# Peptides against a protein of PDB entry 5K2M: the designs that were tried, part 5

Target 1, 273 residues: chain A of PDB entry 5K2M
Amino acid sequence: MRIGITYTVLRREEMAIKERAGEFGEVVMLHEDDLLFPGNYDLDVVIIRNVSHFKALYTARLFESEGIPTVNSSRLIFEAGDKLFATLRLAGKVPVPEWKAALSEGGALRVPDSLGYPLVSKPVFGSWGRLLAKVNDRDSLEAVLEHRKWMKNPLYGIHYFQEFVEKPGRDIRSYVIGGEFVGAIYRYSNHWITNTARGGKAEPCSDPEVEELSVKAWEAFGEGALAIDIFESEKGLLVNEVNPNMEFKNAARVTGADMAGKLVEYAVEVAKT

## One batch from the design tools (peptide; made by RFdiffusion4, then SolubleMPNN)

Design b1_p8_4_s1 (from b1_p8_4, 7 letters changed)
Fold by OpenDDE base, seed 1:
Structure b1_p8_4_s1 (fold): chain B 273 residues (1-273), chain A 8 residues (1-8)
Amino acid sequence: as target 1 above (273 residues)
Amino acid sequence: MSVRRYVD
């Protein structure tokens, strides 16, 4: 078994994945600078750990074009890594925050007529709560839309909004790999953005409802390894988003779950199919 | 040599 691992930066996650992969066969570490296509890669599977969503997506697709399966697949990265496309999958299976999408400024200005204020403006791509805005009023909406006009990437012209969900000072991050629930954590923050990359503290979450909902959220995609963000709301549990390029250092530390091992085991299974 | 950036 030859296991490739693509990466941008060697984080604790990539080190743990490398270590566990070594138990199953030869490990080939592939920095982004090492990736040239077409190539003659002798690999049975590639674990995709590029930091950039787009780099991860294209890397996965390029390996797949050479007959090498990836974890995650380019399909999963594409659908799960876009917040709007992920919402479309999730909304058919699990409760999600109320949302609207608009393809123009004129459309976006009508979103409050349906969802009211406050709103959350999200880019369809991006990580770590980047470019999230709480939109409390018309002036704030106009400001967000004005700024988007001057952004060079045309994807900023896709306007995605959610209702603002009042949270109990925390959210939940769960992990599902190959359809199996691996673990979950609470992320605490005094800010409405609870992402651990922005200073959130992690504690173990042991809740059967979270486990069940997490598996159902994964089933909306039906493959791969996903981190799942869940809100505790007055309406019950809501699946906010999924991440096909998950960080798990804090979750692994807090829960004691072997997330790296589970990811490698799944990759080995994918290689054998 | 690609500078492998480690994040501590």
Scores: peptide ipSAE 0.012, ipTM 0.470, DockQ to the pose 0.290
Fold by OpenDDE base, seed 2:
Structure b1_p8_4_s1 (fold): chain B 273 residues (1-273), chain A 8 residues (1-8)
Amino acid sequence: as target 1 above (273 residues)
Amino acid sequence: MSVRRYVD
């Protein structure tokens, strides 16, 4: 078996994936600079680890066009990596924060009529809490919308809002690979954005409700490897978002779960189907 | 030359 691994930066995750993949076959590391399409890739499966959502998406689709399956698939990356598209999948299966989407400033200005304040403004794409805004009032909403007008990417004109969820100084990140729950962590922060990429601490999360909810959230997509961000709210557990291009170094360290191994095992299964 | 940043 020949396993490709595409990457932008060789992180701890990519190193672990490479190491584990070596137990199953020949590993071909493919930096973004090595990727040209159409190509003559002799690979049975490709694990997509490009940092950019869009680069990951297009890389997956390009390999698929050559008959090479990817983990994750371009379909999953597309649906899960967009916060709004992910919400559309999740909302029919699991509890999610109350949300509104608007396609214009005029529409966005009416969002508080439904959700009230405070709101969370999110871009539909992006990682590590980039461009998240807690919108406490009308003036702040107008400011966010004004700034969005001047952002070059037209996707910033897609206005996605959630209710502000009061959290107990933490959130949960769980991991589901191939429908199997592999682990979860608490991410602690004194800031309303609890992402560990912003300096939050991680601790193991062992909660059967989290496990059940995580699997159900994965089932909304029905394939691949997902990190799932869950809020502890007064309304119970809420699935905030999913990530088809997950970081797991902190989770692996804290839980002892072989995230990389599970990902590789799933990729090997995908290669055989 | 794309600096292959090894992030430790």
Scores: peptide ipSAE 0.009, ipTM 0.489, DockQ to the pose 0.264
Fold by OpenDDE base, seed 5:
Structure b1_p8_4_s1 (fold): chain B 273 residues (1-273), chain A 8 residues (1-8)
Amino acid sequence: as target 1 above (273 residues)
Amino acid sequence: MSVRRYVD
């Protein structure tokens, strides 16, 4: 078994994946600078750990074009890594926050007629809560829309909104790999954005409802390894988003779950199919 | 040679 690992930055996650992969076979670390296509890669599977969503997507597709399966697949990265496309999958299987999409400013200005205020404006791509805006009123909506006009990437012209969900000072991040629930954490924050990248405390989450909901959310995509962000709301649990390029160092530390091992085991299974 | 950046 020859396992490739593509990466941009060698993080704790990539180190853990490398270490665990070494138990199953030969490990080939592939920095982005090492990748040229077409190439003659002697690999049975590639674990995709590129930081950029688009670099991860294209890397996966390039290996697949050479007959080498990837974890995650280019299909999963594409569908799960876009917040709107992920919502489209999730909404058919699990409770999600109320959402609207608009393709113009004129459309976006009508979103409050359906969702009310406050809203959350999200870019369809991006990580660590970047460019999330709590929109409390019309003036704030107009400002967000005006700023989007001047952003270089045309994807900023895709307007995705959610209802603002009042959370109990925390959210939940769960992990599902190959359809198996691996673990979950609470992420505490005094800010409405509860992302651990902003210094939030993490604690173990042991809730059967979270486990069941997380598996159902994964089933909306039907493959791969996903981190799942869940809100505790007055309406019950809501699946907010998923991440096909998960960070798990904090979750692994807090839960004791072998996230890296489970990811490698799944990659080995994919290689055998 | 790509500088491998380690993030702690």
Scores: peptide ipSAE 0.009, ipTM 0.481, DockQ to the pose 0.288
Fold by OpenDDE base, seed 4:
Structure b1_p8_4_s1 (fold): chain B 273 residues (1-273), chain A 8 residues (1-8)
Amino acid sequence: as target 1 above (273 residues)
Amino acid sequence: MSVRRYVD
């Protein structure tokens, strides 16, 4: 068994994955600078750990073009890593925050007619709560839309909105790998954006409802390794988004779950199929 | 058992 691991930065997650992969076979670490295609890669599977969503997506697709399966697959990265496409999958299986998508400024200006205020503007791509905006009124909406007009990436012209969900000063991040629930944490923040990358604390979450909902959310995609962001709302648990390129160092530490091992085990099984 | 709060 030869396991590739693609990466941008050697984080604690990549180190843990490397270590556990070594128990199953030969490990080939592949920094982004090492990747040229077409190439002669002698690998049975590749674990995709590139930081950029797009780099991860294209890396996965490029390996797949060489007949090498990836974890996650380019399909999963594409569908799960885009907030709108992920919502489309999730909405058919699990409760999600109310959402609207608009393809023009004129369309976006009508979103409050359906969602009301406050609402949340999200880019369809990006990590760590980047370019999330709580839109409290018309003036704020107009400002967000005006700024988007001047952004160079055309994907910023895709207007994705959610209802603002009032949360109890925390959210939940769960992890499902190969359809198995691996663990969950509470992420605490005094800010409406609860991402731990912005200074939040993490605590273990042991809730059977979270476990069940997390598995159902994973089933909306039906493959791979996903981190799942869940809100505790007045109307119950809501699946906000998923991440096909998950960070798990805090969750692994807090829960004691062997997330790196589970990821490697899944990759090994993918290599055998 | 005090659940260890981890700050990143």
Scores: peptide ipSAE 0.006, ipTM 0.368, DockQ to the pose 0.027

Design b1_p8_4_s2 (from b1_p8_4, 7 letters changed)
Fold by OpenDDE base, seed 3:
Structure b1_p8_4_s2 (fold): chain B 273 residues (1-273), chain A 8 residues (1-8)
Amino acid sequence: as target 1 above (273 residues)
Amino acid sequence: MSVKSYVD
């Protein structure tokens, strides 16, 4: 078994994946600078750990074009890494926050007629809550739309909105790999955007409802390794988004779950299929 | 603007 690992930065996750992969076969670390296509890669599977969503997507598709399966697949990265496409999958299987998509400024201005205020403006791509806006009124909506008009990337012209969900000062991050629930954490934050990078506390989440919902959310895609963001709301648990490029160092630390091992085990299964 | 770092 020859396992490739593509990466941008050697993080704690990539080190753990490398270590666990070494138990199953030969490990080939591939930095982004090492990747040229078409190439002659002798690999049974590639674990995709590129930081950029688009670089991860294209890397996966390029390996697949050479007959090498990837974890995650380019299909999964494409569908799960776009917030709107992910919502389309999730909405058929699990509760999600109310959402609207508009393809023009004129369409976007009518979104409050359906969702009301406050609402959340999201780009369809991007990590780390960048360009998330809580829109409380018409003036704020017009400002967001005006700014989007001058953004260079045409994907910013895809207007994706959700209802604002009031959270109990935390959200839930769960992990499902190959259809198996691996673990979950609470992420505490004083900001409406729950982000552990700004000094948020993580605690273990042991809730059977979270486990069941997380597996159902994964089944909406039916493959791969996903981190799942879940909100606790007055309406119950809501699946907000999924991440096919999951970080897991704090979740692994807090829960004690072998997330790197589970990811490698799944990659080995994919290689044998 | 809160940069949501997915800090795991």
Scores: peptide ipSAE 0.016, ipTM 0.437, DockQ to the pose 0.077; fails the geometry check
Fold by OpenDDE base, seed 4:
Structure b1_p8_4_s2 (fold): chain B 273 residues (1-273), chain A 8 residues (1-8)
Amino acid sequence: as target 1 above (273 residues)
Amino acid sequence: MSVKSYVD
């Protein structure tokens, strides 16, 4: 078994994945600088750990073009890593926050007619709460839309909005790999953006409802390894988003779950199919 | 047993 691991930065997650992968076979670490295609790679599977969503997506697709399966697949990265496309999958299976998509400023200006204020503006791509905006009124909406016009990437012209969900000062991040629930954490923050990458605290979450909902959310995609962000709302649990390129160092530490091992085990299974 | 909150 030859396991590739693509990466941008050697984080704790990549180190853990490397270590666990070594138990199953030869490990080939592939920094982004090593990735030239076509490359005639001799690998049975590649674990995709590139930090950039788009780099991860294209890397996965390039390996697939050489007949090498990836974890996650380019399909999963594409569908799960885009907030709007992920919402389209999730909305058919699990409760999600109310959302609207608009393809123009004129369309976006009508979003409050459905969602009201406050609402949340999200780019369809990005991590760590980048370019998330709580939009409290018309003036703020106009400002966000004006700024988007001047952004060079045309994807910033895709306007994705959610209702603002009141949370109890935390959210939930769960992990499902190959359809198996691996673990979950609470992420605490005094800010409405609860991402641990911004200094949030993590605690274990042991809730059967979270486990069930997490598996159902994974089933909306039907493959791979996903981190799932869940909100505790007055309406009950809502699946906010998923991440096909999950960070798990905090969750692994807090829960004691072998997330790296589970990811490698799944990759080995994929390599055998 | 209070599960220690780990700060990053």
Scores: peptide ipSAE 0.015, ipTM 0.437, DockQ to the pose 0.027
Fold by OpenDDE base, seed 5:
Structure b1_p8_4_s2 (fold): chain B 273 residues (1-273), chain A 8 residues (1-8)
Amino acid sequence: as target 1 above (273 residues)
Amino acid sequence: MSVKSYVD
């Protein structure tokens, strides 16, 4: 078994994946600077750990074009890594926050007629709560839309909104790999964005409802390794988003779950199919 | 090594 690992930065996660992959076969570390296509890669599977969503997507697709399976697949990265496309998958399977998408400023200005205020503006791509805006009123909505007009990336012209969910000072991040629930954490923050990347504390989450919901959310995509962000709301649990390029160092530390091992085991299974 | 958070 020859396992490739593509990466931008050698983080704790990539080090753990490398270590565990070494137990299953030969490990080939592939920095972004090492990747040229078409190439003659002798690999049975590639674990995609590029930091950029787009680099991860294209890297996966390039390996797949050479007959080498990837974890995650380019399909999964594409669908799960876009907040709107992920919502489209999730909404048919699990409870999600109320959402609207608009393709113009004129459409976006009508979103409050359905969602009310406050609402959350999200870019369809990006991580760590970048360009998330809590929109409390019409003036704030107009300001967000005005700023989006001047952003160079055309994807900023796709207007994705959710209802604002009041949370109990925390959210949940769960992990599902190959359809198996691996673990979950609470992420505490005084900010309405509870991401641990913003200095939140993490604690273990042991809730059978979270486990069941997390598996159902994964089943909406049907493959790969996903981190799942869940809100505790007055309406019950809501699946907010998923991440096909998951960070797990804090979750692994807090839960003791072998997330790197589970990811490698799944990659080995994918290589054998 | 500075983890350059790839700011999209």
Scores: peptide ipSAE 0.014, ipTM 0.437, DockQ to the pose 0.307
Fold by OpenDDE base, seed 2:
Structure b1_p8_4_s2 (fold): chain B 273 residues (1-273), chain A 8 residues (1-8)
Amino acid sequence: as target 1 above (273 residues)
Amino acid sequence: MSVKSYVD
């Protein structure tokens, strides 16, 4: 078996994936600079580890066009990597934070009529809590909307809002690969944004409700490897978002779960179908 | 012992 691994930066995750993939066959590391299409890639499967959501999406689709399956698939990356599209999938299967989408400033200005304040403004794309805004009032909403007008990417004109969820100083990151729950962590932060990429403490999360909810959240997509962000709220557990290009170094360290191995095993299964 | 791991 020949396993491709596409990457932007050789992180701890990519090193672990490479190491585990070597147990199953020949490993072909493919930096973004190596990716030319159409190409003659002799690969049975490609694990997509490009940092950019869009680069990951297009890389997956390009390999698929050559008959090479990818983990994750371009379909999954597309559906899960967009916060709004992910919400649309999730909302039919699991509890999610209350949300509104608006396609204009005029629409966005009416969001508080439904959700109240405070709100969370999110771009539909992006990672590590970039461009998240806690919107406490009308003035701040107007400011966020004004700034969005001047942002170059037209996707910033898609206005996605959530209710502000009061969290107990932490959130949960779980991992589901091929429908199997692999592990979960608590991410602690004194800030309302609890993303570990901004620093913080991680601890193992051993909660059967988290496991069940995580699997159900994965089933909303029905394929691939997902990190799932879950909030503890007064309403119970809420699935906030999913990530089809997961970082797991901290989760693997804290839980002892073989995230890289499980990802490779799944990729090998995908290669055999 | 709670393995307190700091996130780099």
Scores: peptide ipSAE 0.015, ipTM 0.455, DockQ to the pose 0.031

Design b1_p8_4_s3 (from b1_p8_4, 7 letters changed)
Fold by OpenDDE base, seed 4:
Structure b1_p8_4_s3 (fold): chain B 273 residues (1-273), chain A 8 residues (1-8)
Amino acid sequence: as target 1 above (273 residues)
Amino acid sequence: RSIRFYVD
């Protein structure tokens, strides 16, 4: 068994994955600078750990084009890593925050007619709460839309909105790998954005409802390893988004779950299929 | 130092 691991930065997660992968076979660490295609890669599976969504997506697809399966697959990265596309999958299986998509400024200006204020503006791509905006009124909406006009990437012209969900000063991040619930944490923040990448406390989450919902959310995609962001709302649990390239160092530390091991085990299973 | 390429 030869396991590739692609990465941008050797983080705690990549170190843990490398270590566990070594128990299953030969490990080949592949920095982004090492990736040229077409190439002659002798690998049974590649674990994708590139930081950039797009780098991860294209890396996965490139390996797949050479007959090497990836974890996650390019399909999963594509569908789960785009907030709108992920919502489209999730909405059919689990409760999600109310959302609207608009393809023009004119369309976007009508979103409050449906969602009301406050609402949340999200880019369809990006991590760590980047370019999230709580839009409290018309003036703020107009400002966000105006700024988007001047952004170079045309994807910023895709307007994705959610209702603002009041949370109890925390959210939940769960992890499902190969359909198995691995663990979950509460992420605490005094800010409406509770992502631990911006700072915050993590605590174990042991809730059967979270576990069940997390598995259902994973089933909306049906493969791979996903981190799942869940809100505790007045309406109950809502699946906000998923991440096909999750960070898990805090969750692993807090829960004691062997997330790296589970990821490697799944990759080995994928290699054998 | 980031290990750019390593084979175990």
Scores: peptide ipSAE 0.021, ipTM 0.500, DockQ to the pose 0.078; fails the geometry check
Fold by OpenDDE base, seed 5:
Structure b1_p8_4_s3 (fold): chain B 273 residues (1-273), chain A 8 residues (1-8)
Amino acid sequence: as target 1 above (273 residues)
Amino acid sequence: RSIRFYVD
């Protein structure tokens, strides 16, 4: 078996994936600079690890056009990597924070009529809490909307909002690969954004309710490898978002779970289908 | 290559 791994930066995750993939066959590391299409790729499957959401999406689709399956698939990357599209999938299967989408400034200004204050403004794309804003009042909402007008990417004109969820100084990140729950962690922070990429601490999360909810959230998409962000709220557990291009070094370290191995095993299964 | 900044 020949396993491709596309990447932008060789991170701990990519190193671990490479190591585990070597146990199953020949590994072909493919930096973004190595990719040209149409091409002659002798690969049975490609694991997509490009940092950019869009580069990951297009890379997956390009390999699929050559008859080579990818993990994750271009479909999954597209649907899970967009916060709004992911919410649309999740909302029919699991509890999610209350949300609204608006397609204009005028529409966005009416969002508080439904969600109230405080609310959270999110771009539909991005990672590590970039451009998340806690909006406490009308003045803050107007400011966020004004700034969005001057951003170059037209996707910033898609206005996605959630209710502000009061969390107990932490959130949960779980991992589901091929429908199997692999592990979960608590991410602690004194800030309302609890992402460990901003200096939060991680601890193991062993909660059967989290495991069950995580699998249900994965089933909303029905394929691939997903990281799932879950909030502990006064209303119970809420699935906030999913990530089809997950970082897992902290979770692997804290839980001891072989997330890289599980990802490779799933990719091998995909290759054999 | 893409550059990213994080606190680890």
Scores: peptide ipSAE 0.009, ipTM 0.469, DockQ to the pose 0.169; fails the geometry check
Fold by OpenDDE base, seed 1:
Structure b1_p8_4_s3 (fold): chain B 273 residues (1-273), chain A 8 residues (1-8)
Amino acid sequence: as target 1 above (273 residues)
Amino acid sequence: RSIRFYVD
């Protein structure tokens, strides 16, 4: 068994994955600078750990073109890594926050007619709460839309909005790998954006409802390894988004779950298929 | 209030 691991930065997660992969076979670490295509890669499977969504997506697709399966697959990365595309999958299976998509400024200006204020503006791509805006009124909406006009990437012209969900000072991140629930944490923040990347406290979450909902959210995609972000709302649990490029350092530490091991085991299973 | 982004 030859296991490739692509990466941008060697983080604690990549180190743990490398270590666990070594128990199953030969490990080939592949920094982004090492990747040229087409190429003759002698690998049975590749674990994708590129930080950039787009680099991860294209890396996965390029290996697949060489006949090498990836974890996650390019299909999963594409569908799960886009907030709008992920919402389209999730909305058919699990409760999600109310959302609207608009393809023009004129359309976007009508979103409050349905969602009201406050609402949340999100780019369809990106991580760690980048370019999230709480929009409290018409003036703020106009400002966000004006700024988007001057952003160079045309994907910023795709306007994705959610209702603002009042949270109890925390959210939930769960992990599902190959359809198996691995663990979950609470992420605490005094800010309406509850992302641990910017210094939030993590605590174990042991809730059967979270476990069930997390598995159902994974089933909306039907493959791979996903981190799932869940809100505790007055309406109950809502699946906000999923992440096909999961970070799990804090979750592994807090829960004691062998997330790296589970990821490698799944990759080995994929390799044998 | 500082915008906190979570990195696991």
Scores: peptide ipSAE 0.015, ipTM 0.423, DockQ to the pose 0.086; fails the geometry check
Fold by OpenDDE base, seed 3:
Structure b1_p8_4_s3 (fold): chain B 273 residues (1-273), chain A 8 residues (1-8)
Amino acid sequence: as target 1 above (273 residues)
Amino acid sequence: RSIRFYVD
């Protein structure tokens, strides 16, 4: 078994994945600078750990073009890594926050007619709460839309909105790999954006409802390794988003779950298919 | 950069 691992930076996650992969066979570490296509790669599977969503997506697709399967697949990265596309998958299987998408400024200005205020403006791509805006009124909406006109990437012209969900000072991040629930944590924050990448406390989450919902959310995609962000709301649990390029060092530390091992085991299964 | 191989 020959396992490739693509990466941008060697983080604790990549080191753990490398260590576990070594127990199953030969490991080939591939920095982004090492990747040229078409190429002659002798690998049975590639674990994608590039930091950039788009670099991860294209790396996966390029290996697939060489007949080498990837974890995650380019299909999963594409659908799960876009907030709107992920919502389209999730909404058919699990409860999600109310959402609207608009393709123009004129359309976006009508979103409050359905969602009301406050609402949340999100780019369809990006991580760690970048460019998230809590929009409390019409003036704020107009300001966000005006600024979007001057952003260079045309994807900023895709207007994605959610209802603002009141949370109990925390959210839940769960992990599902190959359809198996691996673990979950609470992420605490005094800010409405609860991502621990911006600071916060993590604690273990042991809730059977979270486990069941997380597996159902994964089944909306039907493959791969996903981190799942869940809100505790007045309406019950809501699946906010998924991440096909998950960080797990804090979750592994807090829960004791072998997330790196589970990821490698799944990659080995993919290689054998 | 060089591709690194690790064998168990």
Scores: peptide ipSAE 0.018, ipTM 0.512, DockQ to the pose 0.054

